# Ledger of designs, part 56: peptides against a protein of PDB entry 3ESW

Target 1, 322 residues: chain A of PDB entry 3ESW
Amino acid sequence: NNIDFDSIAKMLLIKYKDFILSKFKKAAPVENIRFQNLVHTNQFAQGVLGQSQHLCTVYDNPSWHSIVLETLDLDLIYKNVDKEFAKDGHAEGENIYTDYLVKELLRYFKQDFFKWCNKPDCNHCGQNTSENMTPLGSQGPNGEESKFNCGTVEIYKCNRCGNITRFPRYNDPIKLLETRKGRCGEWCNLFTLILKSFGLDVRYVWNREDHVWCEYFSNFLNRWVHVDSCEQSFDQPYIYSINWNKKMSYCIAFGKDGVVDVSKRYILQNELPRDQIKEEDLKFLCQFITKRLRYSLNDDEIYQLACRDEQEQIELIRGKTQ

## One batch from the design tools (peptide; aimed at target 1 L13 C307 E310 Q322)

Design b2_p24_7 (made by RFdiffusion4)
Pose (drawn by RFdiffusion4):
Structure b2_p24_7 (pose): chain A 322 residues (1-322), chain P 24 residues (1-24); non-standard residues A184 YCM
Amino acid sequence: as target 1 above (322 residues)
Amino acid sequence: THEEEFEEFLLEKALEAFEEELEE
């Protein structure tokens, strides 16, 4: 009995596909209550649910993608990307070009395109002039800035001239293309959209302890890659936990294809208690949403995606890539 | 090499799902 593994191996891969295609089916009402309910037991759940709605579908918008592309200096971007591919791009330029592009976009965005804003500059006094602004709080948007999905307008008084500069906080990323300034918040909103506009596979990563950033899929490294525009950073998920020494509890990724707990990638010391939701319930929550996010996908798509997800679990469950 | 490693990965997952089915 030379036991035939190649037979048993080829078989199983077949059986596994059925297991997978079954998993991403229906929404049998049984687990539906578990969902509709959990979103009332717990607000960390309603939190994730709400964000999934604002953040997964939103950046897939051709009208926007095109405007961003019109607006960005593609000649410049692609020239530099090409210049860096010139100083050889790995023996296997095996979709490595995509990585060099993301890196250059980070540079352009930071060094060139968008600017940070703690207090705003005075609108009437010069440009370099923020530290003589004392804030008078926040309030609702006026008629004009109401168009751009704004909730809060921080207003400031200039002690040198008396005029009031205002700093609306917008969510319409197309508006940010114009204003070209802000904090992680909008830096990240626009940068996610920018990444999506090159057709990249992109995600919005949310840290409960007030920071946001991106994840991009590198076909070259065939895994998700951490991208933080504010820090012009490429593959440095440790940056928060170690370099900054920031204490963190949860990290959640959002995208067209799904919602995934990516905590393990980032919270690699200074771990805070995860005391917000039964860990079993969180796994369920993401799975149900990810499943819901895929009813209209076909079998080949449902499967190839589920494997990428699995590859990611092993990456997180373990301590490394591969 | 990458293709072989991926195939081994899928096979490990299939075996784990098969073991779980037997236990049930």

Design b2_p24_7_s1 (made by RFdiffusion4, then SolubleMPNN; from b2_p24_7, 14 letters changed)
Fold by OpenDDE base, seed 3:
Structure b2_p24_7_s1 (fold): chain B 322 residues (1-322), chain A 24 residues (1-24)
Amino acid sequence: as target 1 above (322 residues)
Amino acid sequence: KEEEERRKFEIEKAIKKLEEEKKK
């Protein structure tokens, strides 16, 4: 009897799919209790939950996408992408075009669009006067600043003219399209929205040691790719641990389809103690939030995302062995 | 802290670039 290996393979694939889908069914009462206890007893878990409630969904705003696309120089961007794609990309297939787009968006954002603001320029003395600015501290937003999701305003005094300059730390990315300046938080916030506005699959990565960046899912590379707008960096996850010699404990990625501990991608050396939560509890937390984010998806979408997640986990395990 | 690490990185990058230019 010729063993129909094709029939056996199909049956195994069906059973595997059903097994994967079973993991994404509505949470059992015991899982809900564990989740509630964890977020009420562990401050780090509460922080991750709070961030997920904002970062996983805030960028999925079609109105914001339209405003972004109307604000950017799309003609310049696509001209540059088409130029680079025509040189090298056409031989590698259409999927590589998106990688060229992200690389150009990194260039455009850093070189042409947004500015790093360590200290603001003096409102009275004008441009290139930040060197004359002395920090006085921080305060709450005024009535105008509060309209743009501002939690903190940094206050500076000009050593030359004595005037006060306010640097509001806006969290409204639409306001950042106007101000076009900030630090890593403002850069990552607006750049995440920009990437989302092009229909890309994007995650916001939070590092506990006061840095933030993006990941986008490359269809060409078939993986999550590190993207840092501040550094104009594409696929260089090592820059923090190796180049900066940065010490880090946690890197958590927040996307519309899930929350993932991506620490293994970025923490290559100088690992700080991971003492904020038990590893098993962090894994549970990320999986639980991810499961909730996928409750409205169909079985095929859930399965495809689960396959992608498994590939990422394999990548993260193998990357430590290189 | 982030500003200090970034400044260190930029300084080290500048030093490395200067050393590479001196070897040419």
Scores: peptide ipSAE 0.030, ipTM 0.514, DockQ to the pose 0.010
OpenDDE base, seeds 1, 2, 4, 5: peptide ipSAE 0.021, 0.029, 0.014, 0.015; ipTM 0.499, 0.509, 0.443, 0.429

Design b2_p24_7_s2 (made by RFdiffusion4, then SolubleMPNN; from b2_p24_7, 15 letters changed)
Fold by OpenDDE base, seed 1:
Structure b2_p24_7_s2 (fold): chain B 322 residues (1-322), chain A 24 residues (1-24)
Amino acid sequence: as target 1 above (322 residues)
Amino acid sequence: SREEEELKFKIKKAIEELEKEKKK
């Protein structure tokens, strides 16, 4: 009996697809209860949920995308991308063009567009006066600063002129297009919006130990790629654990299509205790939020994303064995 | 399409391995 392996493979693929799709069906009552109890009893879980409610959807704003594209020097950006693509990109196919675009956006953002701000310059003395600034502490926003999602304002006194300079920590990325300065939070916030404005699949990665960065899904590499705007870094997930010798406990990625624990990609050594939540509960939480984010998608979209998720999980497991 | 083809290949390989085990 010539076993029709192709027929068997097709039947198994159908059953596998049905099995995968079954995981993304409407949550059972027991899962809803588990979710509610987890969020109500675990502060870390509540924090992850709160972040997901903002970070997963806030950057999907067409009006913001238009403002970004109108603000950036697109002629310069595409000129540089085309130049680099013409050197080496033709041999590797058209999908590599987007990787060149992201690399140029990293360069452009750090070198030409945005500024790191440890301390602000004195508003009275002008540029390159930050060395003369003494921190006085932080306070709430004033009426004008409150218009731009400002939670905290750092206050500095100039040692030279005695005037006070305010450094508002704006969370409105459109305001950041104007101010063009900040720390890791402002950098990652605006850069995430910039990448989204080019129609890219992007995730915001939150690290519990006071850093944030992006991931971009490369169609050329067929995987999520580490992207840090502060470091002008592309595909260097090891920089925190190895180069910085940073101790970390959690890295959580937030995107339109899901929430994923990506700690295994970035925590290569010096792992801090993961004591904020049970591993099973964190896995459940991320899956539950991801499931909710995908409720409006069709079966084919759900299946494609689930296959991508599985490939990422395999990658993350293999990375621990190297 | 590529992922489905890879899965088909893995399934075929697993079936072939199972057949080899049954012949042992």
Scores: peptide ipSAE 0.028, ipTM 0.444, DockQ to the pose 0.151
OpenDDE base, seeds 2, 3, 4, 5: peptide ipSAE 0.000, 0.021, 0.019, 0.017; ipTM 0.295, 0.484, 0.490, 0.416; seeds 2, 3 fail the geometry check

Design b2_p24_7_s3 (made by RFdiffusion4, then SolubleMPNN; from b2_p24_7, 13 letters changed)
Fold by OpenDDE base, seed 5:
Structure b2_p24_7_s3 (fold): chain B 322 residues (1-322), chain A 24 residues (1-24)
Amino acid sequence: as target 1 above (322 residues)
Amino acid sequence: SREEEYKKFLIEKAIKELEKEKKE
């Protein structure tokens, strides 16, 4: 009996696809109960759910993408990308162009577009007066500031002129296109939107220990790539644990197609206790939210994303960036 | 508009990249 190995291989692939698709079917009643109990009893789980409801969907706004593209100097950006691609990119193929684009966007954003704001300049004294600013505390937004999703306003007094300067912490990324200043939160928020506006696959990474950054899915590298707009950093996940000697417990990535614990990519040393949730419950939570985000996708899309997820999990276990 | 041209370019590039990923 000539075993048609090709026919067997095809049947196995079909069965494997069906098996994978079966995992993304509507959650069983027992899974729904587990999910509800987890988010009602565990504060960390509730926080992850709350963040997912915002971060996984907010950047998928076509009107915002248009505003971003109208605001950026696209001529300068593409000129620089084309210049770098012409030097080295042709040898590596067309897929590397997107990596050059992200690298240029990092450069452009940090060097030409956005500003770090530890303390604001005095509204009365003008530019380069932040050294004279004394923090008085924080308060809620006023009526105008509230229009731009402002959670808190930092208040500063100028030591030179005595005037008060308000530094609203805007969460509206469109407002940030106007203000063009902030800290890690504002940087990451607007930069995430910028990357999404170019049609890129992007995740927002939240670190429990008060930092945030992005991940971009590189088709050239065929993996998720660390991107930090504050540091103009591309593919340097080690900078926090090694260079900064930062202690960390959790890094959670939020994207359109899923929520993933990416702690293993970034926590290389100085790991803090992971005591906020059981590991099995965190894994369940991320998978459950991911399933919900994919309910509207077709079988082919679900299968492709599942294959990508498996590759990422292998990468995270092996600790080797291939 | 220049914006529409760049959007079209980006979309076409993204589609080409997705098509390459489907073939691998």
Scores: peptide ipSAE 0.007, ipTM 0.331, DockQ to the pose 0.024
OpenDDE base, seeds 1, 2, 3, 4: peptide ipSAE 0.008, 0.000, 0.006, 0.005; ipTM 0.334, 0.261, 0.351, 0.326; seed 1 fails the geometry check

Design b2_p24_7_s4 (made by RFdiffusion4, then SolubleMPNN; from b2_p24_7, 12 letters changed)
Fold by OpenDDE base, seed 2:
Structure b2_p24_7_s4 (fold): chain B 322 residues (1-322), chain A 24 residues (1-24)
Amino acid sequence: as target 1 above (322 residues)
Amino acid sequence: SKEEEYRKFLIEKALKELEKEKKE
């Protein structure tokens, strides 16, 4: 009995694909009930849902991408990428070019384009006067600030001239192209948009312990790569736990195609209690949101993404990215 | 940098804890 191994392999592959696709079908009524109960009863779950509704879709705006590309010095960026690629990249193939691009964007953004703002300069005294600024607290946006999705304005008084300077925390990334300053929130927000504007697969990573960064899917490395614009960091997920000795509980990645708990990539030591939600409920929540985000995708796209997800989960379990 | 901010936060937290211990 010549077992047609090729036929069996094909049949198994088809069945496997069908099985994977079946997981991404419309949620069963019981899953919907579980989801509704979870988001209504668990504040952390509600927060994750709320973030997903914004972060998973907001950066997929072609008009914004055009504005970004028109604002950046593309000639400089590509000149630098080409220069670095010409040194070492040709040996590794064309797929590595995108890694060089992301590295240059990190450099360009931090060194040439955007500024860190712990305290604003005094609007009256001019540049390099932040040392003279005393925080008075925070307030709501005024009518002008409200046009740019501003939730909070930090208020500072100049110790030298006594004038008040406002530091609006804008969430509109297009406004950030103008202001070119902020903290980790503004940095990550605009940098996520920048990466998206180059057609890259990008996720926004939220850490519960007040930090945010990006992940980029490298076709060269065939994995999600840590990217922190604030630190000009590429593929250094350990910097928070090891270098900063930061204690963390949750890192959640938000992308157009899914929501993923990436805590295992970044929380390498000094793990804080994960007491905000049951682990099973968090897993369910992320999967449920991911399923919803993929409802419009075709079977091939769903299957490809599911394979990517599986590879990532294996990576996260094995710790092999180091 | 965010690292510097975090370090500053840790220092400030540690200082506050030390001040509490002195009052106890």
Scores: peptide ipSAE 0.030, ipTM 0.479, DockQ to the pose 0.010
OpenDDE base, seeds 1, 3, 4, 5: peptide ipSAE 0.013, 0.014, 0.007, 0.000; ipTM 0.370, 0.447, 0.291, 0.273; seed 5 fails the geometry check

Design b2_p24_8 (made by RFdiffusion4)
Pose (drawn by RFdiffusion4):
Structure b2_p24_8 (pose): chain A 322 residues (1-322), chain P 24 residues (1-24); non-standard residues A184 YCM
Amino acid sequence: as target 1 above (322 residues)
Amino acid sequence: DEELEEFNEQLEEKFNEHIKEEAS
């Protein structure tokens, strides 16, 4: 009995596919209550649910993608990307070009395109002039800035001239292309959209302790890659937990293809208690949403995606890539 | 028992490889 593994191996891969295609089916009403309900037991749940709605479908918008592309200096971007491919892009330029592109986009965005804003500059006084602004709080948007999905307008008084510069906080990333300034918040909103506009596979990562950033899929490194535009950072998920020494509890990724707990990639010390939701319930929550996010996908798509997800669980469950 | 452990390891490796191939 030379036991045939190649037979048993090829078989199974077949059986597994059925298991997978079954998993991403229906929404049998049994687990539906578990969902509709959990979102009332717990607000961390309603939190994730709400964000999934604002953040997964939103950046897939051709009208926007095109405007961003019109607006960006593609000649400049691609020239530099090409210049860096020139100084040899790995023996296997095996979709490595895509990585060089993301890196260059980070550079352009930071060094060139968008600017940080703690207090705003005075609108009437010069440009370099923010530290003579004392804030008078926040309020609702006026008629004009109401168009751009704005909730809060921070207003400031200039002690040198008396005029009031205002700093609307927009969510319409197309508006940010114009204003070209802000904090993680909008820096990240626009940068996610920019990444999506090159057709990259992109995600919005949310840290409960007030920071947001991106994840991009590198076909070259065939895994998700941490991208933070504010820090012009490429593959440095430790940056928060170690370099900054920031204490963190949860990290959640959002995208067209799903919602995934990516905490383990980032919260690698200074771990805070995860006391917001039964860990079992969180797994369920993401799975249900990811499943819901895929009813209209076909079998080949449902499967190939589920394997990428699995590859990721092993990466997180373990301590490393591969 | 030893041979069965070895066969299981080989099946696990094949499965992992398959997941990686299908993930791409």

Design b2_p24_8_s1 (made by RFdiffusion4, then SolubleMPNN; from b2_p24_8, 15 letters changed)
Fold by OpenDDE base, seed 2:
Structure b2_p24_8_s1 (fold): chain B 322 residues (1-322), chain A 24 residues (1-24)
Amino acid sequence: as target 1 above (322 residues)
Amino acid sequence: SEINKKLEEILKKKLEEWIKEQAK
């Protein structure tokens, strides 16, 4: 009996679709209990949940997107994108244009728009005086700083004039459009919003070892692409483990449609102990949060996203980005 | 079994093709 493998495969794909869709239905009572117990008993799980409540939704603000687009030099950006696309992009199809856009946004952001601030300049002495600044510590925000989601203010004394300069660590990305300076947190926060403002699928990647970056879903490459605004880096997930020789334990990606452990993409060597949570509990947590984020989506949207998720998992297992 | 391996290969290929189509 010639087994019609094609017919069986088609039937299994239909059943698989239904099975996948069934996973995104309302959580079973046992899953809710497991989730509640996990976030109440595990600090790392509580942290991931807390981050997801902010990072998965905060950038989906149309008013912020408008403010971003009004603030950026769009004429310069598109001129540069068009110029680079005209050289090599026409042969690769229309979908590559967004990759050129992200690359130009990386260039523009680092070179023309935003500044790295290790230490602030002295407010009294003016520009290029950061070398004269001594850290005195950190304090809470004042009444004005508190308006812009500021949790911490770094305090510096000028060695030249003796005046105090405040460096508020703003979490409001709209305030960062004004200040145009910060460290990895401010860079990634604002750059995530910038990418979102162009209608791109973007995730915020949190590394436990004090770094943050983005991922962009490239329609051309048909995968999530590493994007680091601080480094002007596109598709270089190896830079942390290999180039920096950074030790890392966890990399978690936060997007509107899901929370994903992306550690395998970035932790290529020098892996630190993953002792903050059981692997099965982390997997459950990410899946549970992802399920909640997708509750309002239709079956087709859920199915498309589930396909992306599966392709990403295959990629992460195969190490194809290496 | 050889049959299971062949079925897995076909299913994997069909799944990969289908995933590519859905990701468009």
Scores: peptide ipSAE 0.019, ipTM 0.486, DockQ to the pose 0.577
OpenDDE base, seeds 1, 3, 4, 5: peptide ipSAE 0.016, 0.017, 0.013, 0.016; ipTM 0.444, 0.437, 0.409, 0.465

Design b2_p24_8_s2 (made by RFdiffusion4, then SolubleMPNN; from b2_p24_8, 14 letters changed)
Fold by OpenDDE base, seed 5:
Structure b2_p24_8_s2 (fold): chain B 322 residues (1-322), chain A 24 residues (1-24)
Amino acid sequence: as target 1 above (322 residues)
Amino acid sequence: DEIEKQLQKILKEKLEKWIKEEAK
């Protein structure tokens, strides 16, 4: 009995489309009750919901995209992308151009545009004075700092001149285009906006153990690709678990079209206890939020995204980026 | 649709594996 696997696969795709379209309909009353109970009783679930309300939509701002594109040296960026594409890209097809763009944006951002700030320079003594700065603690923002979504201000005293320097932790990415400095939070925040400004499909990845990065959907590789602006890293999801030997419990990706537990991509060893929520409840939560984010999409868009979701789930199960 | 083609390939591979595992 020669099983026609190709015919069976086609039939499964048709049935899958119908199944997915049924699944993305309005939530049943029982699902709404489960969701409400989960976010009211589980602090981790409430945190994921709160983050989704911000991170899934904040970067989809056309005015911000225009400001970003006007601020970056686009001539330099595209010159470098075109140069690398001309070497190898024509043989691999046009879709690889976007991968070269993301790689150049990583280079440009780290090397030419943004600075790491462990400690600020002294406002009085000038550049390269951070070594003389002693932390005094943190406080709330002043009236000016509060205009730029600032939750915390780190306070430093200069050991040389005795003056106080404020390091506001701005969450407004437009303010970060001006300040051009920060830690992993500021780096990831602004870099996520930069990638979005080029019309790319991007997710913000939150790690419970105090790190954040991006994922970009590569049309060339046809998958979500790890992107860390701090590390100038492209497609190296192993760097945290293997290179840093970091212990981690949760990695959650937030995008305009969904919330996904991507822990399996990044937690390759040294897994910490996943005790903040039941696995079934986390899966339900991410699916429920994703469903809400897709309520306005048409059947074809829902189907295409669902196919992408299934491909990602298969990738995460296999543990091999093919 | 490139996504459908890739999904079809993956489904084919899974089905082949599943049938081999059940035939044992």
Scores: peptide ipSAE 0.022, ipTM 0.506, DockQ to the pose 0.052
OpenDDE base, seeds 1, 2, 3, 4: peptide ipSAE 0.016, 0.018, 0.022, 0.017; ipTM 0.511, 0.530, 0.543, 0.462; seeds 1, 2, 3 fail the geometry check

Design b2_p24_8_s3 (made by RFdiffusion4, then SolubleMPNN; from b2_p24_8, 13 letters changed)
Fold by OpenDDE base, seed 5:
Structure b2_p24_8_s3 (fold): chain B 322 residues (1-322), chain A 24 residues (1-24)
Amino acid sequence: as target 1 above (322 residues)
Amino acid sequence: NEIKKNLEEILKKKFEEWIKEEAK
């Protein structure tokens, strides 16, 4: 009996589409009760929800995208992208151009645009004086700093001149376009906005063990790609577990269209106990938030995203980047 | 069309794997 695999595949696709669309309908009362109970009883779940309310939507601001594009040296960026694309890109198709763009944005951001700030320079002594700075602690923002979504201000004293320098930890990415300095939080925040400003599908990845990075959906590679602006890293998810020997428990990706546990992509060794939430409850939480984010989408959009989600889940299970 | 093609390929592969596992 020659099994017509093509006919079976077509039938499965139709049934799968209907099944997926049924899952993205309005949540049942029992699911709402489970969700409410989970976020009220589990602190980790409450944290994930709180982050999703900000990170999934904040970067979808057209006014911010315009400001970013006006601030960046687009002529330099596209010149460099075109140069690299002209070498190899024509043979691989047009979709690879976006990968070259992201790689150039990583280069441009790290090399030409943004600065790492472990300690600030002394406001009085000027550039290259950070070595003379002694931390005095942290405090709340002043009235001016509070205008730019500042949660904390690090205070430093200059050992040379005795003056105080304030290093506000701004969460407003538009302010970061001006200051052009920070640590992993500021780097990832602004770089996420930059990628979004080019119309790319981007997720913000939060690691419980004090690191953050991005993922970009590559149409060329047809998958989510690791992107770390601090490291100028593209498609190197292993750098934390293998190169840094970092111990990690959770990596959660936050995007416009969903919240996904991506721990399996990044936690390759030295796994810490996953004791903050039950695995089934975390899976439910991410799915429930994702469902809410997709409530306004049409059936075709829901189906396309669900196909992408299934591909990612297969990738995460197999541990093989195809 | 490309996503549909990719899903068809994934489903085909999963089905082939499932048949191989059930035949053991």
Scores: peptide ipSAE 0.016, ipTM 0.460, DockQ to the pose 0.054
OpenDDE base, seeds 1, 2, 3, 4: peptide ipSAE 0.011, 0.008, 0.009, 0.013; ipTM 0.409, 0.457, 0.404, 0.398; seed 4 fails the geometry check

Design b2_p24_8_s4 (made by RFdiffusion4, then SolubleMPNN; from b2_p24_8, 16 letters changed)
Fold by OpenDDE base, seed 2:
Structure b2_p24_8_s4 (fold): chain B 322 residues (1-322), chain A 24 residues (1-24)
Amino acid sequence: as target 1 above (322 residues)
Amino acid sequence: SEILKNLEEILKKELEKWIKEKAK
C-alpha cells in the first residue's frame, strides 16, 4: 500500500496546529510544578531562565531602536545594500534584500563601526598602546560605570607610563553605541540590538563555552541563519566546530518568541558532555519558557510560530539541508 | 527511516507554503 505521505503530512500539520493552540490556551499545573522544581534544583536550568528573562525581551525597546537608527550611517548602509542588490538580487525577488541588508550590517559593524578590544589602549598614552597594557584583575564598577549596567571592570596598568586604565564590561547596548569597543559579549549584544532596530526577527545564541552570536530569520531562505558580528559571518554555523575546532556542549537561542536548543546546528564535532541537565528536562525548560513568551499572542501568531518551530526542528534533525 | 524522511520533506513543504500564504 503506497503510503499517502501528502495526506499524512497535511493531517499532521492540522493536528499540530490544534495541539499547539490547546497548549497555549491552558496552563497545566503539573508543568508549573515541574518547572519550579527544575529551576530550583538545577543550576543550568536556573541560568537559562535568568538569561531568558533578559535576552528574550531587552532588545524589544522602540526607544533603543530609534537611538540605533540615528547613530548608524543609514545612507552608507542602504547605498551599499542597493549596490549589491542591483548586481544579483533582482532575480531572487524582494525577500533577498533583507539578506543583503544583514550582510552589509555585518560589514559595516566590523569594518566601520565597532572595534575588537582584547586589551584597552592606555588612557594616557593614547591610541595603539594596548600592547603596553598589563592586566591587574577585575573590580566592581564605580558610580559612573554602574549607570550603564556594568557588572565587571577589567583593570590594566600601562607598562610605559604606569597609569591605570579601566575597561568596563558594559551590558547597556546604548553605552556600547558610544564606546564602540568590546569582546564577543559586547559585539553580540549591540549587534543583536542593531538587527532588531531594522525590524528583523533575531535571536541571541549563548554557547556555554564562552562564545555568543546571533541568528536572523531570513524570509528569503525561510529559516534561521547564523550571524556572527565578530566574524562578519553569515550562514556559516560550522565555523566554530569545524574551522575553530571548538569543543562545545550547549548552544541556546533566546528570542522574543522562544528559547530553543540550537546545539545541533553548531556542534558538528568535538561535542563535550551534555551533563548539566537531562535532555528531556532541557527540552521541557525551553518549551515552558517559550510557552510563557507566547501567552499574549493570538491564534494566527501562534500558528505561524509553530510552523517556524516545526520547520526548524526538521532542519535540526536532518542536519545540513545545504 | 526513508519513510520519516519523506514525511519530513512533505511536511516542511506544506509548512513553507502555509507560512507564505499567511504572510500575504
Scores: peptide ipSAE 0.021, ipTM 0.446, DockQ to the pose 0.277
OpenDDE base, seeds 1, 3, 4, 5: peptide ipSAE 0.015, 0.018, 0.021, 0.017; ipTM 0.440, 0.448, 0.500, 0.464; seeds 1, 3, 4, 5 fail the geometry check

